# Designs tried in a protein design run: peptides against a protein of PDB entry 3QIS. Part 37

Target 1, 334 residues: chain A of PDB entry 3QIS
Amino acid sequence: PSLELSRREFVFENVKFRQLQKEKFQISNNGQVPCHFSFIPKLNDSQYCKPWLRAEPFEGYLEPNETVDISLDVYVSKDSVTILNSGEDKIEDILVLHLDRGKDYFLTISGNYLPSCFGTSLEALCRMKRPIREVPVTKLIDLEEDSFLEKEKSLLQMVPLDEGASERPLQVPKEIWLLVDHLFKYACHQEDLFQTPGMQEELQQIIDCLDTSIPETIPGSNHSVAEALLIFLEALPEPVICYELYQRCLDSAYDPRICRQVISQLPRCHRNVFRYLMAFLRELLKFSEYNSVNANMIATLFTSLLLRPPPNLMARQTPSDRQRAIQFLLGFLL

## One batch from the design tools (peptide; made by RFdiffusion4, then SolubleMPNN)

Design b1_p10_4_s1 (from b1_p10_4, 4 letters changed)
Fold by OpenDDE base, seed 5:
Structure b1_p10_4_s1 (fold): chain B 334 residues (1-334), chain A 10 residues (1-10)
Amino acid sequence: as target 1 above (334 residues)
Amino acid sequence: MPALLPDPTK
């Protein structure tokens, strides 16, 4: 069997978080026999491609002189955004198109990624006084390493933050402040807030705005700004309540004193963000007659974002664990 | 309404 490929090199320029890009090519059976093709893993890989890449179709049959179009789809989700922001991974891959009883055909994928404040740690964002697109990639790596070391020192209770180091971190990320301050000013009376989805085009404009500027006003509807806050919290590499405290939150869910003590043990930035969000949500609940928002809806929605089970426990989360997690947040909303 | 926190950019 033999194939002809219309293209073997693909370049994806200016790849962004949640923005789909597509490149297409054709494969043709220039042989005299039917053939089966498939994308196969390289040696030591579990998948035929990186998590941000997909081929459609990834397998199929071709009759003699048959031609099929293959789409290469690049999409950066919450699962790939953090490693791309740090430069640990890049928009580079090699696909192996295997022909049954035939040859392997290599496809080269390349491009560049544009960093986002979405999928960046709370610790790193508290050190960023400028938009992330103004920060050199080398400095982003240093900020994530320094942020990890500060989180570990804070959890170990070893060293008080030396107040003498040059630039004091922000109390909360500017991106969270901008989103919450907008919602507090303009969305308290918005009917169906956090229940109506935003517009996908407006969500992309909000992400691009926060990555590139410090706006006086966030673009888009109140629903799009509200959904952008949910997407931001979901994309965090470490949730607002750190994974190390997850089980203690569930165990304390019915004791409001222990719940407050658990939150006091969070790293400074995580604790500040948690208290800031709870203050906003309690203010929003005062307008429930206008916005149709209630404490049970808000607790259910924000529990999945703020109090995520550690990756090793995700498959084991019981309905009882979910109810305890909701009860934990209710003790801060009421 | 008063802001929940002062602007961290100022």
Scores: peptide ipSAE 0.093, ipTM 0.816, DockQ to the pose 0.483
Fold by OpenDDE base, seed 1:
Structure b1_p10_4_s1 (fold): chain B 334 residues (1-334), chain A 10 residues (1-10)
Amino acid sequence: as target 1 above (334 residues)
Amino acid sequence: MPALLPDPTK
């Protein structure tokens, strides 16, 4: 069996978080026998492609002289955004199109990723006074490494932050401040806030705006700005409540005093973001007559974002654990 | 007013 491929090299330029790109090619059975094709893992890989790439169809049958269109879909989700922001991963892959009892055909995927403030750590963002797209990629790596080291020092209760020559980090990321300040100013009276989805085009504009500028006003509807805040919190490599405090939050869920003590042990940036968000959400709850937002809805929504189970416990989260997590947040909303 | 953190952009 043999195949003819219309293209073997694919370039995905300017790949962005949550922006789907598609490239298509044709495969044709130029042989005289039916053939089965499939994308197969390379020798050391578990998957035929990286998590941000998909082939559709990834397998099929071709009769002699039959042709099929294959779509190569590039989509950076929350699961790939962090490693692409740091440059740990890149828009590069090799696909192996296997022909049963035939040859392997190699497809080269290449391109460039444009970093996002979405999927960047709170620590790194607190050190970024400029939009992330103005920061050299080399400096993003350094900022993440430095942010990790400062977080570790903070957790170890070691040496006070040297008040020395480094620019003081922001109290909260400017991106979170921009989103929350917008919602506070313009969305407190918005009916069904955090309940109505945003528009996908507006979400992309908001992401691009935060990645490239410091806007006076965020573009899009209040629903899109609200959803952008949720997406931002979901895309954080580490949740606002650090994974190491997860169990202590659950254990303290019914003691408001202990809950406050647990939050006081968060890294400075995480603690500031948590307090800022809780202050905003308590303000939003005063407008419940207008926005239909209540404490139980907000606690339920934000619990999954702010108080995520550690990856090793994710599969073991009980309904009781979820209820405790909700109760923990309720103690800051009431 | 919740203590709105000062604008970190200013």
Scores: peptide ipSAE 0.098, ipTM 0.820, DockQ to the pose 0.619
Fold by OpenDDE base, seed 4:
Structure b1_p10_4_s1 (fold): chain B 334 residues (1-334), chain A 10 residues (1-10)
Amino acid sequence: as target 1 above (334 residues)
Amino acid sequence: MPALLPDPTK
């Protein structure tokens, strides 16, 4: 069996978080026998492609002289955004299109990723006084490495860094401040806030706005701004409540005093963000008659974002653990 | 309404 491919090299320019890009090519059976094709993993890979890439269809049958269109879809989700922001991963891959009893055809994927404040650590963002797109990529790497080291130093109770020479970090990321301040100013009376989905186009505008500028006002509806906050929190590589404190939050869930002590042990940026969010959410709850927002809904929603199980425990989260996590957060909303 | 926090960019 043999195939003819219309294209073998694909370039995805200016790939952004949550922005789907598609490239198409044709495969044609130029042989005299039916062909089964499939995308197969490379040696030592578990998947035929990186998590941000998909082929559709990824397998199929071609009769002699049959042609099929294959879509290569590039989509950076929350699961790929962090490794692309750090430059640990890149918009580069090799796909192996296998023919049963035939040849392998190699497809080259290349391109560039544009960094996002979504999927960037709170520590790194607290050091960014300018939009992330104004920060050199080399400096992003340094800021992430430094963020890891600062988190470790904070956990180890090591001596406060000599405040002398480096620009003081922000108390909270400007991006989360912009989102929350907008919601606080304009969305407290918004009916069905955090219950009504945002518009996908507005979400993209909000993300691009936060990545490229410091706006006076965030574009889009209150629902889109609210969903952008949820997406931001979900995309954090380290949740607002650090993984190291997860179990202690569950264990303390019914003791509001211990809960506050656990939060006091968070890294400065995480602790500030947590307190800022809780202050906002408590203010939002005063308007429950207008916004239909209640403490149980908010606690349930934000618990999954703020108090995530460590990756090694994620598959083992019990309904009891989830209820404890909700109860932990309720102690800050009430 | 007053902001919950001052603008961190100022």
Scores: peptide ipSAE 0.097, ipTM 0.818, DockQ to the pose 0.471
Fold by OpenDDE base, seed 2:
Structure b1_p10_4_s1 (fold): chain B 334 residues (1-334), chain A 10 residues (1-10)
Amino acid sequence: as target 1 above (334 residues)
Amino acid sequence: MPALLPDPTK
């Protein structure tokens, strides 16, 4: 069996968070026998491609002289955004198109990723006074390393590092401030806020706006700005309530005093973001007659974003754990 | 309305 490929090198320029890119190529059976093709893992890989890449179709049959179009889809979700932002991963892969009883065909995937404030740590973002696209990649690495060290010191209640010449961190990420300040100014009377989805085009514009600028006004509808806040919180590598405190939040869920003590133990930026979000959401609830927002809806929605189970516990969440998590958050909304 | 927090970028 033999295949002809129309292309073997693919370049994905300016890959962004949640922006689908597609490249297509054709494979043709130039042999005399039917053939089965499949994308196969390399020797040490479990998957035929990196998590941000997909081939469609990834397998199939071709009759003699048959041709099929294959789409290579690049999509950076919340599951790949953090490792791409840090430069731990890159828009580079090698695909192995295997022909059954034939040879392998290698496809080279390359490109560049544009960092996003989405999927960046709260600690790093508190050190970024400029849009992330203005920050050199080398400095992003340094900011993540410094952020990790400060988180660990904060959790250990260690003495703050000497006030060396490092610029004072922001109290909250500017991106969170921009989203919440916009919603507070313009969306408190928005009917069905957080219940109506945003527009995908507007979401992309909001993401690009926050990554590239410090806008006076966020573009898009109130629904799109509200959904962008949810996407931001979902994409955080560490949730607003750090994984280390998850169980303590559940254990304290019915004691409002202990709940406040648990929150006081969060790293400074996480604690500030949590308090800022809770202040916003309590203000939003005053307009429930206009926005149709209630405490139970908000608690249910935001609990999944703010109080995520540690990865090792995700598969074991009970309905009781979910109810405790909701109850924990309700104690800050009421 | 007043911002919930002062602008951290200013």
Scores: peptide ipSAE 0.089, ipTM 0.817, DockQ to the pose 0.464

Design b1_p10_4_s2 (from b1_p10_4, 4 letters changed)
Fold by OpenDDE base, seed 5:
Structure b1_p10_4_s2 (fold): chain B 334 residues (1-334), chain A 10 residues (1-10)
Amino acid sequence: as target 1 above (334 residues)
Amino acid sequence: TPALLPDPTK
């Protein structure tokens, strides 16, 4: 069996978080026999491609002189955004198109990624006084490494934050402040806030705005700004309540005094963000007659974002664990 | 309405 490929090199320029890009090519059976094709893993890989890439179709049959279109889809989700922001991974891959009893055909994927404040750590963002697109990639790596080391030192209670570092970190990321301050000013009376989805075009504009500027006003509807806050919290590499405290939050869920002690043990930036969000949500709940928002809805929604199970426990989360997690947040909303 | 926190950019 043999194939002819219309293209073997693909370039994805200016790849962004949550922005789908597509490139297409054709494969033709120029042989005299039917052939089965499939994308196969390289040696030591579990998948035929990186998590931000897919082929559609990824397998199929071709009769003699048949042609099929294959789409290569690049999409950076929450699962790939952090490693792309740090430059640990890049928009580069090699796909192996295999023919049954035939040859391998290699496809080269290349491109560039544009960093986002979405999927960046709270610690790194507290050190960024400028938009992330103004920060050199080398400095982003240094900021993430320094942030990891400071998180570890803070958890170990070993070193007081040296107040002598020339640039004091922000109390909360400017991106979270911008989103929450906008919602507090303009969305407290918004009917169905956090219940109505935003517009996809407006979400992309909000992400691009936060990545490239410090706006006086965030673009888009209150629903899009509210959903952008949810997407931001979901995309965090470490949730607002650090994974190390997850089980202690569940264990304390019915003791409000222990719950407050657990939150006091968070790293400074995480603790500040948590308190800031809880202050906002308690203020929003005063307008429940206008916005149709109640404490049970808010606790249910934000629990999955703020108090995520560690990756090793995610498959073991019980309905009881979820109810304990909701009860933990309710103690800060009421 | 008073801001929940001062502007961290100022």
Scores: peptide ipSAE 0.091, ipTM 0.823, DockQ to the pose 0.481
Fold by OpenDDE base, seed 3:
Structure b1_p10_4_s2 (fold): chain B 334 residues (1-334), chain A 10 residues (1-10)
Amino acid sequence: as target 1 above (334 residues)
Amino acid sequence: TPALLPDPTK
């Protein structure tokens, strides 16, 4: 069996978080026998492609002289955004199109990723006074390393940060401040806030706006700005409540005094963001007659974002653990 | 309405 491929090299320029890109090519059975094709893993890989790439179809059968269109879809989700922001991964892959009892055909995937404030750590963002697209990639790596070292120092209760010539970090990321301050100013009376979805086009504009500028006003509807805040919190590499404190939050869920002590042990950036969000949500709840927002809805929604189980416990989360997690957050909303 | 926090960039 043999195939003819219309293209073997694919370039995905300016790949962004949540922006789908598609490239298409044709495969044709130029042989005299039917053939089955499939994308196969390389040696030592578990998958035929990286998590941000998909082929559709990824397998199929071709009669002699049959032609099929294959779509290569590049989509950076919350699951790939962090490793692409750090430069640990890149928009580069090699696909192996295998022909049963035939040859392997190699496809080269290349391109560039544009970093996002979505999927970047709270510690790194607290060091970024400018939009992430203005920060050189080399400096992003340094900011992530410095962020890790500060988190470790804070956990170890080591010596106060020497007041050296390093620019003081922001109290909260500017991106979170912009989203929350907008919602506080303009969305407190918005009916069905956090219940009505935003528009996908507006969400993309908000993401691009936060990645490239410091706007005086965020574009889009209050629903799109609210959903952008949820997407931001979901995309964090570490949740606002650090994984190390997850179990202690569950254990303290019915003691408001212990809950406050647990939060006081968060790294500075995480603790500030948590307190800022809780202050916003308590203010939003005062307008419940206008926005239809209640404490149980907000606690249920934000608990999944702020208090994620550690990856090793995710498969073991009980309904009781979820109720404790909600109760923990309720103690800050009421 | 007073901002919940001062602008961290200003």
Scores: peptide ipSAE 0.095, ipTM 0.824, DockQ to the pose 0.480
Fold by OpenDDE base, seed 2:
Formats: C-alpha cells, structure tokens, sequence
Structure b1_p10_4_s2 (fold): chain B 334 residues (1-334), chain A 10 residues (1-10)
C-alpha cells in the first residue's frame, strides 16, 4: 500500500488559549490495494499527538484511488495552557501516519504560542504590571520561578519579602481586578448573572483584551465577562485556595473561625484574591432581587473553581466532601 | 460606585 499526501508540513501561527485553529490536508490511495491508515504514537509516547493537537479522522480505510481530507486541529485548553505559557511545551510535534503493512509518513507540526494571563499563576500575575503579551517570554519564566520561590517562602512563614530589588507585587492580578470591577459596576442588576452563558466570540475578545491591554472597559455582555471570570479561575494552575489547604478547608467547613484562620495561611496573592472575590460576591448577593443570584448557587458554582481537590484526590471526591467544600465557601458569603 | 479595591493598574 502507498499514500500520496497533499502536504506534510503544518505551521500554526499565533496559537492562543481557547482559539481553535485548523489545517487540512488530503491523503490519496495511489496504490492498487485498499489500505488502512492510522496516526500512531512515536516509540516513547503514549499518544499519537500532544494534548493540544488532534487529527480528524485519526484512522480509516481508503479504497484504490480514494481520497480523504484530514483536519489537524490545534486547541489550547486549560489542560495545556500553563505548560505553553511557561515555554515547557511548544507548538511543535511530529505525527506518524502509519499504513498497515506499508510505510510511515511523517508530518511536521510547528508554530508559535502567544502567552495568556489565563493559565498563569496568581503569583506571576501579581508581578506583571503590564499585559502578559508585553512581557518577554524569558521574563515570564523568571517570574514563574520567582513566584514559586515566593509561594514556598510564604507557606513556610520563614522569610519576610525581600523588599529591596523587585517592584512591589500587585495586591491582586490586574486581570482579576478588571473582570471583578467591571461586574461590580455593570452587572449587579444583570438578571441570571453566572447562570446565562456568554458568547464564544465575546469570550475570545475578553481574553485577547486582557492579554494585550489594560482596558478602561471590558468588551462584551455582562454574561461573557462573568463567564470569562469563571474560565480564568478554572484555568489557574494553582486554584485560589492552594491544594495544600484543601483538606483543612473541608475539616473546618462548619467552624467559621477556623475557616478564616485557614484562609489567613494562604500565600499573600491567593489570600487577597480570595478576599476580593468574596467581597464582590457578597455585594452581588445584595442585588438578588434583580440578578436572581443566591448564596447556594454562588457557593456551588465558585466552590468547584476556588476549592479544587488536589489531582491525586479528584477521583475520590465524595458527595460529603463537595458539601463540606460548599459549606466552607458559604461561611464567607453569608 | 466605589471599586471594591483601588485600581492596581494606576
């Protein structure tokens, strides 16, 4: 069996978080026998491609002189955004298109990723006074390394912040402030806030706006701005309540005094973001007659975002653990 | 309405 491929080199320029890109090519059976094709893993890989890439179809049969279109889809989800932001991964891959009893055909995937404030740590974002797209990638790496070291020092309660050489961090990321300040100004009377989905085009505009500028006003509907806040919180590599405190939040869920003590042990940026979000949500609840928002809905929604189980515990989360997590958050909303 | 926090961008 043999194939002809219309293209073997693919370039995905300016790949962004949540923005689907597609490249298509044709494969043709130029042989005299039917062939089965499949994308196969390389020798040391478990998957035929990186998590941000897919082929559609990834396998199939071709009769002699049959042609099929294959779509290569590049999509950076919350699962790939952090490693692409840090430069740990890149928009580069090699796909192996295998023919049964035939040859391997190599496809080269290349491109560039544009960093996002989505999927960046709260610590790094507190150090970024400018939009992330204005920050050199080398400096993003340094900011993530410094942010990790500052988190560790803060958790250990050992070293005062070296006030000396680095610019004073923001109290909260500017991106969170922009989202929350917009919602506070314009969305408190919005019916079905956090219940109605945003528009996908508006979400992309909001993400691009936060990555590239410091806007006076966020574009899009209140629903899109509200959903952008949820997406931001979901995409955080470390949730607003750090994984190290997860179990202590559950254990304290019915003691409001212990809950406040647990929150006081968060890294400074995480603690500030948590308090800022809780202050916003309590203000939003004052307008419940207008926005149809209640404490139980908000607690249920935000608990999954703010108080995520550590990856090793995700598969074991009980209904009781979920209820404790909701109860923990309710103690800050009421 | 007063912002919940001062603008960190200013």
Amino acid sequence: as target 1 above (334 residues)
Amino acid sequence: TPALLPDPTK
Scores: peptide ipSAE 0.090, ipTM 0.823, DockQ to the pose 0.469
Fold by OpenDDE base, seed 4:
Structure b1_p10_4_s2 (fold): chain B 334 residues (1-334), chain A 10 residues (1-10)
Amino acid sequence: as target 1 above (334 residues)
Amino acid sequence: TPALLPDPTK
């Protein structure tokens, strides 16, 4: 069997978080026999492509002289955004299109990723006084490495940050402040806040706005701004409550005093963000008659975002652990 | 309404 491919090189320029890009090509059976095609993993890979890439269809049959269109879809989800922001991964891949009893055809994927404040660490964002798109990529790498080292130093109770020479970090990321301040000003009376989904176009505008500017006002509906906050919290590489404190939060869930002690042990940025969010959510709950928001709904929603199980425990989260996690958060909302 | 926190960008 043999195939003709209309294209073998694909360039995805200016790939952004949650923005789907598509490139198409044709494969044609120029042989005299039916062929089965499939995208196959490379020798050391478990998957035929990186997590941000998909081929559709990824397999199929072609009769002699048959042609099929294949879509290459690039989509940076929450699962890929962090590794692309850090430069650990890039918009580069090689796909192997295999023919049964035939040849392998190599497709080259290339492009560039535009960093997002979504999927960037709270520590790095607290050091970014300017929009992330104004920060040189080399400096983003340094900021993530420094953020890891600061987190470790804070956990180890090591030497106070020498306050002297480096620009003081923000108390909370400007992006979180912008989202929460907008919601606090404009959304407290919004019916069905955090229950009604935002508009996908408005979400993209909000993300692009936060990545490129410091706006006076966030664009879009209150629902879109609210969902953007949820997406932001979901995309964090380290949740607002650090993984190291997860079990202690569950163990303390019914003791409001111990819960506050656990939160006091968070890194400064994480602790500030947590307190800021809890202050906002308690204010939002005063308007429950207008916004239909209640403490149980908010605790259930935000617990999955703020208090995630460590990656090694995700598959083992029990309904009891989830209920303890909700109870932990309720102690800050009531 | 007073902001929950001062603007960190100022």
Scores: peptide ipSAE 0.092, ipTM 0.823, DockQ to the pose 0.473

